# Peptides against a protein of PDB entry 3NZW, part 15

Target 1, 212 residues: chain A of PDB entry 3NZW
Amino acid sequence: TTTLAFRFQGGIIVAVDSRATAGNWVASQTVKKVIEINPFLLGTMAGGAADCQFWETWLGSQCRLHELREKERISVAAASKILSNLVYQYKGAGLSMGTMICGYTRKEGPTIYYVDSDGTRLKGDIFCVGSGQTFAYGVLDSNYKWDLSVEDALYLGKRSILAAAHRDAYSGGSVNLYHVTEDGWIYHGNHDVGELFWKVKEEEGSFNNVIG
Target 2, 222 residues: chain B of PDB entry 3NZW
Amino acid sequence: QFNPYGDNGGTILGIAGEDFAVLAGDTRNITDYSINSRYEPKVFDCGDNIVMSANGFAADGDALVKRFKNSVKWYHFDHNDKKLSINSAARNIQHLLYGKRFFPYYVHTIIAGLDEDGKGAVYSFDPVGSYEREQCRAGGAAASLIMPFLDNQVNFKNQYEPGTNGKVKKPLKYLSVEEVIKLVRDSFTSATERHIQVGDGLEILIVTKDGVRKEFYELKRD

## One batch from the design tools (peptide; aimed at target 1 M45)

Design b1_p12_5_s3 (made by RFdiffusion4, then SolubleMPNN; from b1_p12_5, 6 letters changed)
Fold by OpenDDE base, seed 4:
Parts: C-alpha cells; sequence; structure tokens
Structure b1_p12_5_s3 (fold): chain B 212 residues (1-212), chain C 222 residues (1-222), chain A 12 residues (1-12)
C-alpha cells in the first residue's frame, strides 16, 4: 500500500493506491483505501484491511454522532483523537493501522493527522504511509512546494503514488485522488496504473528503466 | 500443538451480471486427503434474495451462515419485515466476522444478490471482515487457479482490441446468465482437474428479481 | 493459534 496526503496553498491532496494483498497473493486491485467520513473529512487506510475498514467506519459513526449532538462538524483534531484513543486502548492486541485523517474545518483550516496502531498521533503537512511510502516520499519531497497550483499538486500526488506502484510490489492497481478544500473534498478519479504509467513515461520522458 | 482450525477444502465462485448474480460452490467436503462427503452444499439461500457461502473450515462457515440467517430474522422482527439490502447484509457480515477479530472464522465469505437498483452484486470478505463489492470473486482451495481466469474472462484483463497495438482495452460488458454459467462450469471443471480438494458436484445459485434458482452439475469424482 | 491458510487482507 501507498497512501499520501499533503497540505499546500490550495488545501489538501490525498492520493492512494488500490491493491490489497494476502502474502504473495494479490487479493484485489480495486480496493478503496479512502473512507469518506463526511463531505469535509477523509480517512486513509494502510495495514490490516479489516482493522482499517472497521474502525474508520466506526470513526465515521462517532463523527456523525458528534455532529448530531453538537450541531457542528467535528474538528479534524477531535476526529483523529477519537481514533487514536481507540487504537491506544487496543495497544498490544495486534491491530495494524496506518491512517491519515484529513479534513477542513473553519476553525482549523486544512488539517492532516497521522494515526497508527502504535499509538502515534501526529499533525503535519506531508505524510506518506504504507509499504511504498519511501518511494512516494522520493518523488513528493523532491517536487513539493507550498505554492503549487491545484493542478500541479494533484499531479504530484498522483505521480508519487505511481512511483510507489512501480517499485513496491504491494502497491498498484490504480490511483484514487482527492482534493480537500474549504468547500469539502473533491474526488479526482480513479487512474489505472497500467495506463497512467505509459502516459507519464511518454509525457515526462521518465521511467527509463522500462523499455517500451 | 493443538490447532483449533480445520480445512474442509472446496471452492466457491461469485459473478455478478447486470440483473442477476451467481454464487457457486463445489459439494466436496474433505479432511486432509479423505473425502467426508461428495454432496455437502456450502452455498445457501439466506432469505431476502441473498445467497451466502463461507468456505474454508466448515464448522466456522456453518456457524457464520447460521448467525447471518439469524441476523436476517431479527432484522425483520426489529424493522417491520423490511427487506435486508445486500449492502446492509455485507455490513452486518463484517460485524459478525470482526466480532471474532482475535479468534477469526477461518473462512472466505462471498455473498451474492441484487443491489437496490436491481443490479447484480457480489461481496467478498476476508476472515476478519474486510469486504469489497466486485464483479467476480473466487474463494477457497482453488481460488488461485480460478481468480486469474475470472480476471481475464469477466473483467477482460489483458485483452485488447485487435489492431490497436495493445493501446485500446477490450471494453467491459455484462455477461448473460448463460455465459456466466459457462464460465462457472469451466472454472470448476478446470479446478477439479488440478486440485484434490475440489470436485464431486457443482451447485450454482442464481439470484434474479424473481428469486433464487438452483442448478446442479456433476464434477469429477476422483 | 496457527496462522491460517485463509489469510487476512492487507493494505501494504
Amino acid sequence: as target 1 above (212 residues)
Amino acid sequence: as target 2 above (222 residues)
Amino acid sequence: APAPAVQEWRFG
């Protein structure tokens, strides 16, 4: 798996691959690793598929309950803290989760929290999470600027996942791409790696380790 | 050391069509190298036009199916006989599976039915409750033999339009019931040839708006 | 408990 999220002048970019594995077996190439908690809040999934799906869905329910009780959307900080507190209670039980909670509130602005099953909760501007994270960082860090245009930021997110999909055997399938703004998240499509790779190679003159 | 799990073999297969879904399973039940039964159905009509199979350790599979059937029953009691939708069923099954997260049901679960728009639906689960809606899924002993075949024949993976130099993919299309049944039969006959835990009989449950239909075919009784 | 042949799905 490779997931990433980063803040920039235009909000947040979230990009993830779609491969699930069971050992050496490719279980699926089409898994959704982003949960749309509400129109302004996303969760990403890495680690145990069931752990992530179950608890991030649960998180969604908690966020909805917050909205009902408080008549206001939950903050990204609070949402991530709920999840963090939950996994911390299970510390040592064997949960496997590497998550990013990404959202936009009026109070916080665009916000990203990293939460994992080790009990780590971090606020930051850039995170890559999963077996392919280092490959994604290689591309993302080398091209990241706060002042990226939305178009360039979207491409950078997509391109970083593509790099990881290319090098990480546990990443692949497609890239699911999101842009989060003050108006909420916008889905920017499912990009099949098989097609995207050749397109990018041709347009950039990159991936010269592969002969076409 | 004591192993709480058994392996009863078998293989299951789900394929969704446009207005139907199919869930098929062989009827062989084994332990190690011994055939316990040549006809032990493992695909079940659970009501509300939902068919289910949980393949792997039969004791766990049966337990899970029974629990789900009870869930359907109680859903009716609690919600004025409302039909349980396939997506809600999938969520419920996730909770059943994840409820045993630390002592999982040793099964690969597939359900099939129609979504609320009348479109065929297949949901697949891992042992602890992750799930995905897909057009097709093989599970069980011969899943590794069948799934690549389904990738190629249902989702047309690695197929391209002739004369396009591999640049244009074969377009996706729904398969007819007849086409699906052919694929299912070919899948299981092929799997039976190469896997000792698959054979004897093939039971296919077809879900349409008119209900669940069953078909049976003989497999090799080797 | 022993590792089952039916494996948990992983996201990386």
Scores: peptide ipSAE 0.424, ipTM 0.811, DockQ to the pose 0.546
OpenDDE base, seeds 1, 2, 3, 5: peptide ipSAE 0.413, 0.430, 0.416, 0.408; ipTM 0.797, 0.817, 0.814, 0.809; seed 2 fails the geometry check

Design b1_p12_5_s4 (made by RFdiffusion4, then SolubleMPNN; from b1_p12_5, 6 letters changed)
Fold by OpenDDE base, seed 2:
Structure b1_p12_5_s4 (fold): chain B 212 residues (1-212), chain C 222 residues (1-222), chain A 12 residues (1-12)
Amino acid sequence: as target 1 above (212 residues)
Amino acid sequence: as target 2 above (222 residues)
Amino acid sequence: APAPAVLEWWFG
């Protein structure tokens, strides 16, 4: 798996691959590793598929309950804290989760929290999470700047996942791409890695380690 | 050393069509190298136009199916006989599976039915409750033999339009029920040839708006 | 037979 999120002048980019594995077996190439909690809040998934799906869905329910009780959307800080508190209660039980909670509130602006099953909760501007994270960082860190245009930021997110899909055996399938703004998240499509690879190779003149 | 799990073999397969879905399974039940039964159905009509199979350790599979059937019953009691939707069923099954997260049901679960728009739906589960809606899924002993075949024949993976120099993919289209049944039969006959835990009989449950229909075909008995 | 954990799906 490779997931990434980063803040820039235009909000947040979230990009993830779609491969699930069971050992050496490719279980699926089409898994959705982003949960849309509400129109302004996303969660990403890495680690145990069931752990991530179950508890991030649960988180969604908790966020909705907050809205009903408090008559306002939950903050990204509070949402991420709920999840971190939950996984901390299960510390040592064997949960495996690497998540990013990404969203926008008027109070916080665009915000990203990293939460994992060890109980770590980090606020930051750039995170890559999963077995392919280092490959994604290689591309992302090399090209990231705060002043990226929305178009360039979207491409950078997509391109970083593509690099990880190319080098990480546990990443692949497609890239799901999101842009989060003050108006909420916008889904920017599913991009098959096979097609995307050749397109990028041709347009950039990159990936010259592969003969076309 | 005591092992609480067994393996009863077998294989299951789900395919969603446009306005139907199928869930099929062989009827062989084994322990180690011994055939316990040549006809032990493992695909079940659970009511509300939902069919289910949990393949692997039969004791766990039966327990899970029984619990789900009971869940359907209680859903009707609690919600004035409201029909359980396939997506809600999938969520319910996730909770059943994840409820045993630390002592899992040793099964691959597939359900099939129609979504709320009347479109065919197949949901597949891992042992601890992750799930995905898909057009097709194979589970069980011969899943690794069948799934690549389904990738090619249902989802048309690695197929291109002739004369396009591999630039135009074969377009996705729904298969007819007859075409799906052919693929199911070919899948299981092929799997039976190459896997000792698959064979004897094939039972196919077809879900349409009119209900659940069953078909049976003989497989090799060797 | 493999342990159930081997059959679990992972988002690696």
Scores: peptide ipSAE 0.430, ipTM 0.822, DockQ to the pose 0.591
OpenDDE base, seeds 1, 3, 4, 5: peptide ipSAE 0.417, 0.424, 0.422, 0.415; ipTM 0.807, 0.824, 0.819, 0.820

Design b1_p12_6 (made by RFdiffusion4)
Pose (drawn by RFdiffusion4):
Order: sequence, then structure tokens, then C-alpha cells
Structure b1_p12_6 (pose): chain A 212 residues (1-212), chain B 222 residues (1-222), chain P 12 residues (1-12)
Amino acid sequence: as target 1 above (212 residues)
Amino acid sequence: as target 2 above (222 residues)
Amino acid sequence: SAYLSSKNYVYS
């Protein structure tokens, strides 16, 4: 798995791969590692497929309960804390999850929280989570500028996941893109590495190793 | 020491057509190198036009299917006999499985039916509730032998339009019930050839708007 | 600045 989310001039970019594994067995190439908590909240998934899916779906129900009770959209900080505090209750039981809660509120602006099953909860501008995280950091860190256009930022996030899907035996399948503004998240498609790789290689001249 | 888990072998397969779906499984049940039964059904009609199979540790598979069938019963009792849609059944199974997160049902489960648009649907589950809707899925002992074949023959993976210089992918035309049954039977004759835990018989459950039908085929008994 | 987890979460 490889997931990333980064803040920039135009808001937040979220990109994830779609591979699921059972060891060296490719269990699926078409899994959804991003959950739409609500129109302005996204959650990313890495780690245990069931733990992530189950608890992030549960998180969505907790965020919705907050809106009914408080008659207001839940903040990114509070939403990430609900998950952080839940996972903390289970510390030592073997839950396995690297997560990112990304969203927008008038109160907070573009906001990103890293939350994992160790109970760690961190606010930041850039995160890459999963077995392929370092591969994504290599490309993303060396081309990142706060002043990226929405178009360039969307590409970098996509390119970074692609770099991870190429080098990490446990990442791949397709790339799912998202862009987060104060009007909520915008889905920017599912890009199969099977075609995305060759297209990027030709158009960009990169991946100069692999023979085409 | 006591080991609460065992492996009863078996292989299951699910394919979704445009307006139908199938869930198939061999009828052999095994422990180590012995055959417990050559005919022990492993795919079940659970009502509301849903078929399911939980393959792996059979005791767990039976307990799960039994618990789900009872779940559909109570769904009707609590919701004015409303039909349990396949997507709702899938989320329900997720909670049943995740409910034993710390002592799992050691099974790989697949269900099939039609979605609310009458389209064919297949869902497969992880031992602890991780699930996804799919076009096809192989589960159980021969899953590693069969899933590659299905990616090729069902979803036309790695296949291209001849003469297009590998530029144009083979279109995703959709399979009829006849073409699916062929792929299923071929899959199980192949699996029976290469995997010692697969054989004796093949039972297929076909699901359409008209309900659930069953077909049976013998397999090699060695 | 970017934070990298000391863990490698394999989606499984």
C-alpha cells in the first residue's frame, strides 16, 4: 500500500494505490483505500484491510452523529481524534492501521492528520503512509512546492503513487486521486498503472531503466 | 497444545453476469490426507436470492452461514419482511466477521446474487470482514490456481486486439450464463488436476430474477 | 517537512 496527502496553495491532494495483499499473494488490484467520511472529509487506509475499512466506516457514523447532535460539521481535528482515541483503547490488541484524515472547515482550513494504531496522531502538511511510503516520499519531496497549481499538484500526487507502485512489490493496481477545497473533495479518477506507467514513461521520458 | 482451527480443503468460485450470478464449489471435504466426504455441500441458498459459501475451517464456515441465514430471518421480522439486498447482506457479513476480530472465523467467504438494479453481483470477504464487490472471485485451496485464469478469461487481462500493436485492449464484452458455466467447469477440472484437495463433485448455484437453480457435475475422485 | 512512519503498513 502507498497513500499520500499533501497541503499546498490550492488545498489538499490525496492519492492512494489500490492493491490488497495476503503476503506475496496479490489479493486484489481494485480496492478502495479512500473513504469519503462526508462532502469535506476523506480518510485514507493502510495496514490491515479489515481494521481500516471497519473502523473508518465506523468513524463516518461517529462524525454523522456529531452533526446531528451539534447541528454543525465536525472538525478535522475532532474527527481524527475520535479515531485516534478509539485505536488507543485497543493499544496492544494487534490492530494495524496507518491512516490519514484530510478535510476542510472554515475554522481550520485545509487540514491533514496522520493517525496510526500505535495511537500516534500528527497534524502536518505532507504524509506518505504504507509499505511504499518511502518511494512516494522520494518523488513527492523532490518536486513539492507550496505554490503548485492544482493541475501540477494533482499530477505530482499521481506520479508519486506511480513511483511507489513501480518499486514496491506490495503496492500497485491503480491510482485514485482526490482534491480538497473549501467546497469539499473532488474525485479525480481511477488510473490503472497498467496504462498509466507506459503513458507517463513516454510523455515524461522517465522510468528510464525499464525497457519499452 | 489445542489448536481451535483445522483445514477442510475445498475450493469455491463466483462469477457475475449481466443479469445473473453463480457460486460454485467442489463437494469434497478433507482433513490432512484423508477424505471425510465426497459430497458435503458447501454453497448455500440463504433466502432473498443470496447464495453464500464460507470456505476454510468448515466448522467456522457452517457457524457463519448459519448465523447469516438467521440474520436474514430476523431482518424480515424487524423490518416488515423487507428484502435484504445483496449490498446490505455484504455489510452485515462484515460485522459478523469483524465481531470475531480477536478469534476469527477462519474462512474466505463469497456471496452472490443481484444488486438492486438486477445486475449480477459477487462479494468476497476476508476472514475478519474486509470486503469488496467484484466481477469474479476464486476462494479456497485452488484459489491461487484459478484466480489468474479468471483475470484472463473473465476480465480479459493481458489480452489485446490482434494487430493493434498491443495498443487496443480486448473489449470487455460480457459473458452469458452458458459461457460462464463453461469457465466454471474448466476451472474445476483444472483445479482437480493440480490440487489434491479438489475433486469428487462440483455444485453450481445460479441466481437470476427468477431465483436460485442448481447444477451438479462429477469430478475425478483420486 | 514530511513525516514518515517507522512502520511499513502492508494493506492486507

Design b1_p12_6_s1 (made by RFdiffusion4, then SolubleMPNN; from b1_p12_6, 4 letters changed)
Fold by OpenDDE base, seed 2:
Structure b1_p12_6_s1 (fold): chain B 212 residues (1-212), chain C 222 residues (1-222), chain A 12 residues (1-12)
Amino acid sequence: as target 1 above (212 residues)
Amino acid sequence: as target 2 above (222 residues)
Amino acid sequence: MAYLSDKSYVFS
């Protein structure tokens, strides 16, 4: 898995691959590793598939309950804290989760929290999570600027996942791409890695380690 | 060391069509190298036009299916005989599986039916409740033999239109029920040739708006 | 003791 999220002048970019594995077996190439909690809040999934799906779906329910009770959208800080508190209760039980809670509230602005099954909760501007995270960081860190245009930021997110898909055997399938703004998240499509690779290679003159 | 799990072999396969879905399974049940039964059905009609199979350790599979059937019954009691949708069934099964997260049902679960728009639907589960809606899925002993075949023949992976120099992929299209059944039969006959835990018989459940139909075919008995 | 399946999927 490779997931990433970063803040920039235009909001948040979220990009994830879609491969699931069981050992050496490719279980799926089409997994949705982003949960759309509400129109302003996303969760990403890495680690145990069932752990992530189950508890992030549960988180969605808790966020909805908050809205019903408080008549206000839950903050990104509070949503991430709910998940963090939950996984901490299971500390040592063997949960495997690496998640980013990404969203926008008027109070916080665009916000990213990293939460994992060890109980770590971090706020930050840039995170890559998964077995391919270091490959993604290699591209992302080399090209990241706060002042990126939306177009360039979207491309950078997509391109970083592509790099990870190329080098990490556990990442691949497709890139799912999101842009989060004050108006909510916008889905920017599913990009098959096979097609995307050749397109990028041709347009950039990159990936010269592969002969076409 | 004590092992609470067994492996009863077998293979299951689901394929979703446009307005139908198919869930198939062989009828062989084994322990180690011994055939326990040549006809032990493992694909079940659970009501509300939902068919289900949980393949792997048969004791766990049977328990899970029974629990789900009971869940359907109680759903009707609690919701004035409302039909359980396939997506709701999938969520329910996730909870059944994840409820035993720390002592899992040792099974690969597939359900098939029609979604609320009348389109064919197949959902597959890992042992602890991760699930995905897909056009096709193989599970069980010969899943690794069948799934690549389905990738090629259902989802047309690695197929390109002739004369395009590999630039245009074969377009996706729904298969007819006859085409799907043909693929299912070919899948299981091929799997039977290469896997000792698959064989004897093939039972196919076809879900349409008119209900569930069953078909049976002989497989090799070696 | 928790029993984890070796057949479980992961988003590695």
Scores: peptide ipSAE 0.060, ipTM 0.809, DockQ to the pose 0.147; fails the geometry check
OpenDDE base, seeds 1, 3, 4, 5: peptide ipSAE 0.053, 0.058, 0.042, 0.045; ipTM 0.794, 0.811, 0.801, 0.801; seeds 1, 3, 4, 5 fail the geometry check

Design b1_p12_6_s2 (made by RFdiffusion4, then SolubleMPNN; from b1_p12_6, 5 letters changed)
Fold by OpenDDE base, seed 4:
Structure b1_p12_6_s2 (fold): chain B 212 residues (1-212), chain C 222 residues (1-222), chain A 12 residues (1-12)
Amino acid sequence: as target 1 above (212 residues)
Amino acid sequence: as target 2 above (222 residues)
Amino acid sequence: MAYLSDKKYVFE
């Protein structure tokens, strides 16, 4: 898995691969590793598929309950804290989760929290999570700046996942791409890694380690 | 060390069509190298036009299917005999599976039916409740033998339009029920040849708007 | 032979 999220002048970019594995077996190439909690809040999934899918869906329910009770959308801080508190209760039980909670509220602006099953909860501007995270960081850190255009930011997110998909055997399938703004998240499509790789190679003149 | 799990072998396969879905399974039940039964059905009509199979450790599979059937029953009691949708069934099964997260059902679960738009639907589950809707899925002993075949024949992976020099992919299209049945039969006959835990019989449940139909075919009895 | 021995899906 490779997931990433970063803040920039235009909001948040979220990009994830879509491969699920069971050991050396590719279980699926089409998994959705982003949960759309509400129109303004996303969760990413890395680690145990069921753990992430179950508890982030549960998180969605908790977020909805918050809205009903408090008559306002839940903050990204609070949403991430709910999940963090939950996994902390299961500490040592064997949950495997590496998640990013990404969203926009009026009071917080664009916000990203990293939450994992070890009990870590971090707010930050840039996170890559999964077995391919270091590959993604290599591309992302080399090209990131706050003043990226939306177009460039989207490309950078997509390109970083592609790099990870190329080098990490546990990442691949496709890139799912999101842009989060004050108006909510916008889905920017599913990009098959096979097609994307050759396109990027041709356009950039990159990936010269691979002969076409 | 005591192992609470067994492995009863077998293979299951689901394929969704445009307005139908199929879920098929062999009827062999085995322990180690001993065939327990040559006809032990593992694909079940659970009502509400939902068919289900949980393949792996048969004791766990049977328990899970029974629990789901009971869930359907209670859903009717609680909601004025409302039909359980396939997506809701999938969510329910996730909870059944994840409820035993720390002592899982040792099974690969597949359900098939029609979604609320009348389109074929197949959902696949891992042992602890991760699930995905797919056009096709193989599970069980010979899943690794069949799934690549399905990728090629259902999803047309690595197929291209003739005369395009590999530049144009074969377009995705729905398969007819007859085509799907052929693929299922070919899958299981092939799997039977190469896997000792697959064979004896093939039972196919076909879900349409008119209900569930069953077909049976003999497999090699080796 | 336990084929399903490690069929837990992981988003590695």
Scores: peptide ipSAE 0.079, ipTM 0.795, DockQ to the pose 0.133
OpenDDE base, seeds 1, 2, 3, 5: peptide ipSAE 0.059, 0.065, 0.064, 0.065; ipTM 0.793, 0.808, 0.811, 0.800; seeds 2, 3, 5 fail the geometry check

Design b1_p12_6_s3 (made by RFdiffusion4, then SolubleMPNN; from b1_p12_6, 5 letters changed)
Fold by OpenDDE base, seed 2:
Structure b1_p12_6_s3 (fold): chain B 212 residues (1-212), chain C 222 residues (1-222), chain A 12 residues (1-12)
Amino acid sequence: as target 1 above (212 residues)
Amino acid sequence: as target 2 above (222 residues)
Amino acid sequence: MMYLSPKSYVFS
């Protein structure tokens, strides 16, 4: 798995691969590793598939309950705290989760929190999570600027996941791409890695380690 | 050392069509190298046009199916006989599976039916309740033999239009029920040839708007 | 008592 999120002048980019594995077996190439909690809030998934799906879906329910009770959307800080508190209750039980809670509220602006099953909760501007995270960081860190255009930021997110899919055996399938703004998240499509690789190679003259 | 799990072998397969879905399974039940039964059905009509199979350790599979059937019954009691949708069924099964997260059901679960738009739907689950809607899925002993075949024949992976120099993929299209049944039969006959835990009989449940139809075919009995 | 876990799917 490779997931990433970063803040920039235009909001937040979220990009994830879509491969699930069971040992050496590729269980799926089409998994959705982003949960759309509400129009302004996303969660990403890495680790145990069931742990992530179950508890992030549960988180979605808690966020909805907050909205109903408080008559306002939950903050990104509060949403991430709910999840962090939950996984901490299971500390030592064997949950495996690496998640990013990404969203926008008027009071916080665009916000990213990293939450994992160890109970770690971090606010930050750039995170890559999963077995392919170091490959993604290699591309992302080399090209990241706060002042990226939306177009360049979207491409950078997509390109970073592609690099990870190329080098990490546990990442692949496709890239799901999101842009989060003050108006909510926008889905920017599913990009098959097989097609995307050749396109990028041709356009950039990159990936010269592979003979076309 | 005590092992609470067994392995009863077998294989299951689901394929979604445009306005139908198919869930198939062999009828062989084994323990180690011994055939316990040559006809032990493992694909079930659970009502509300939902078919289900949980393949692996049969005791766990049977328990899970019974719990789900009971869940359907209580859903009707609590909601004025409302039909359980396939997506709601999938969510319910996730909770059944994840409820035993720390002592899982040792099964791969597949359900099939029609979604609320009348389109064929197949949902597959891992042992602890992660799930995904897919066009096709193989589970069980010979899943590794069948799934690549389905990738190629249902989703047309690695197929290109002739004369395009590999630039145009074969377009996705729905398969007819007849085509799907052919693929299912070919899958299981092939799997039977290469896997000792698969064979004896093939039972196919076909879900349409008109209900659930069942077909049976003989497999090799070796 | 520790039980052997079946193979589950992972987003590695």
Scores: peptide ipSAE 0.319, ipTM 0.821, DockQ to the pose 0.139
OpenDDE base, seeds 1, 3, 4, 5: peptide ipSAE 0.032, 0.054, 0.031, 0.035; ipTM 0.793, 0.811, 0.801, 0.799; seeds 1, 3, 4, 5 fail the geometry check

Design b1_p12_6_s4 (made by RFdiffusion4, then SolubleMPNN; from b1_p12_6, 5 letters changed)
Fold by OpenDDE base, seed 2:
Structure b1_p12_6_s4 (fold): chain B 212 residues (1-212), chain C 222 residues (1-222), chain A 12 residues (1-12)
Amino acid sequence: as target 1 above (212 residues)
Amino acid sequence: as target 2 above (222 residues)
Amino acid sequence: SMFLSDKRYVFS
């Protein structure tokens, strides 16, 4: 798995691969590793598929309850804290989760929190999470600037996941791409890694380790 | 050391069509190298046009199916006989599975039916309740033999239009019920040839807007 | 658990 999120002048880019594995078996190439909690809030998934899927869905319910009770959308800080508190209660039980809670509220602006099953909760501008994270960081860190255009930022997110999919055996399938703004998240499509690879190789003249 | 789990073998397969879905399974039940039964059905009509199979450890599979059937019953009681949708069924099954997260049901679960738009739907679950809607899924002993075949024949993976120099993929299209049944039969006959835990009989449940029908075919008995 | 490591789906 490779997931990433980063803040820039235009908001937040979120990009994830879509492969699930069971040992050496590719269980799926089409998994959705982003949960759309509400129009302004996303969660990403890495680790145990069921752990992530179950508890992030649960988180969505908690966020909705907050909205109903408080008559306002939950903050990214509060949403991530709910999840962090939950996994802390299961500390030592064997949950496996590496998540990013990404969203926009008026009071916070664009915000990213990393939350994992160890109880770690971190706010930051750039995170890559999963077995392919180091490959993604290699591309992302080399090209990241706060002043990226939306177009360039979207491409950078997509390109970083592609690099990870190329080098990490546990990442692949496709890239799901999101842009989060003050108006909410926008889905920017599913990009098959096979097709994307050849397109990028041709356009960039990159991936010269592969003979075309 | 005590192992609470057994393995009763077998294989299951789901394929969604445009306005139908199929869920198929062999009828062999084994323990180690011994055949316990040559006809032990493992695909079930659970009502509300939902068919289900939980393949692996039969005791766990049976327990899970019984619990789900009971859930359907209570859903009707609580919601004035409202039909349980396939997506809601999937969510319910996730909770059944994840409720035993720390002592899981040792099964690969597949359900099939029609979504609320009348389109064929197949949902697949891991032992602890992660799930995904897919066009096709194989589970059980011979899943690794069948799934690549389905990738090629249902989703047309690695197929390209002739004369395009590999630049144009074969377009996706729904298969007819006859085509799907043929693929299912070919899958299981092939799997039976190469896997000792698959054989004896093939039972296919077909879900349409008119209900669930069953078909049975003989498989090799060796 | 370790027993189900090859059965449980993972987003590694």
Scores: peptide ipSAE 0.457, ipTM 0.853, DockQ to the pose 0.151
OpenDDE base, seeds 1, 3, 4, 5: peptide ipSAE 0.444, 0.453, 0.449, 0.447; ipTM 0.841, 0.853, 0.846, 0.849

Design b1_p12_7 (made by RFdiffusion4)
Pose (drawn by RFdiffusion4):
Structure b1_p12_7 (pose): chain A 212 residues (1-212), chain B 222 residues (1-222), chain P 12 residues (1-12)
Amino acid sequence: as target 1 above (212 residues)
Amino acid sequence: as target 2 above (222 residues)
Amino acid sequence: VTFAPSVKFRHF
């Protein structure tokens, strides 16, 4: 798995791969590793497929309950804490999840929280999570500027996941893109690496190793 | 020491058509190198036009299917006999499985039916509730032999339009019930040839707007 | 007891 999310001038970019594994067995190439908590909240998934899916879906129900009770959209900080505190209760039981809670509130602006099953919870501008995280860091870190256009930022995130899908045997399938503004998240498509790789290689001249 | 799990072999297969779906499984049940039964059904009609199979440790598979069937029963009791849609059944199965997160049902489960638009639907599950809707899925012992074949023959993977210089992908025209049954039978004759835990018989459950139908085919017994 | 990969836990 490879997931990333980064803040910039135009808000937040979220990109994930879609591969699921059972060891060296490719279990699926079409899994959704992003969950739409609500119109302004996204959650990313890495680690145990069932733990992530189950607890992040549960998180969505907890965020919805907050809105009914407080008559107000839950903050990114509080939403990430609900998951962080839940996972902490299970520390030592073997839950396995690297997660990112990304969203926007008037109160907080663009906001990103890294939350994992160790109980770690960190606010930050840039995170890459999963077995392919270092491959995504390599491309994302060396081309990142706060002042990226929405178009360039969306591409970098996409390109970074592509780099990870290429080098990490446990990442691949397709790339799912999202952009987060104060008007909520905007889905920017599912890009199959099967075509995205060759297209990027020709148009960009990169991936100069692999023979085409 | 005591091991609460065993492996009863078997292979299951699910394919979704435009307005139908199928869930197939061999009827052989095994322990180690012996055959417990040459005919022990492993795919079940659970009502509300849903078929399911939980393959792996059979005791767990039976307990799960039994618990799900009872779940559909109570769904009717609690919701004025409302039909349990396949997507709702899938989320329900997720909770049943994740409920044993710390002592899992050791099964790979697949269900089939039609969605609320009458389209064919297949869902497959991880032992602890991870699930996704799909076009086709192989489960069980021969899953590693069959899933590649389905990616090729059902979703036309790696296939291109001849003479397009590999530029144009083979279109995703959709399979009829006849063409699907062929792929299923071929899949199981192939699996019976290469995997020692697959054989004896093949039972297919076909689901349409008219309900659930069954077809049976013999397989090599060696 | 050895299960087929398809029967084992899925990971992202």

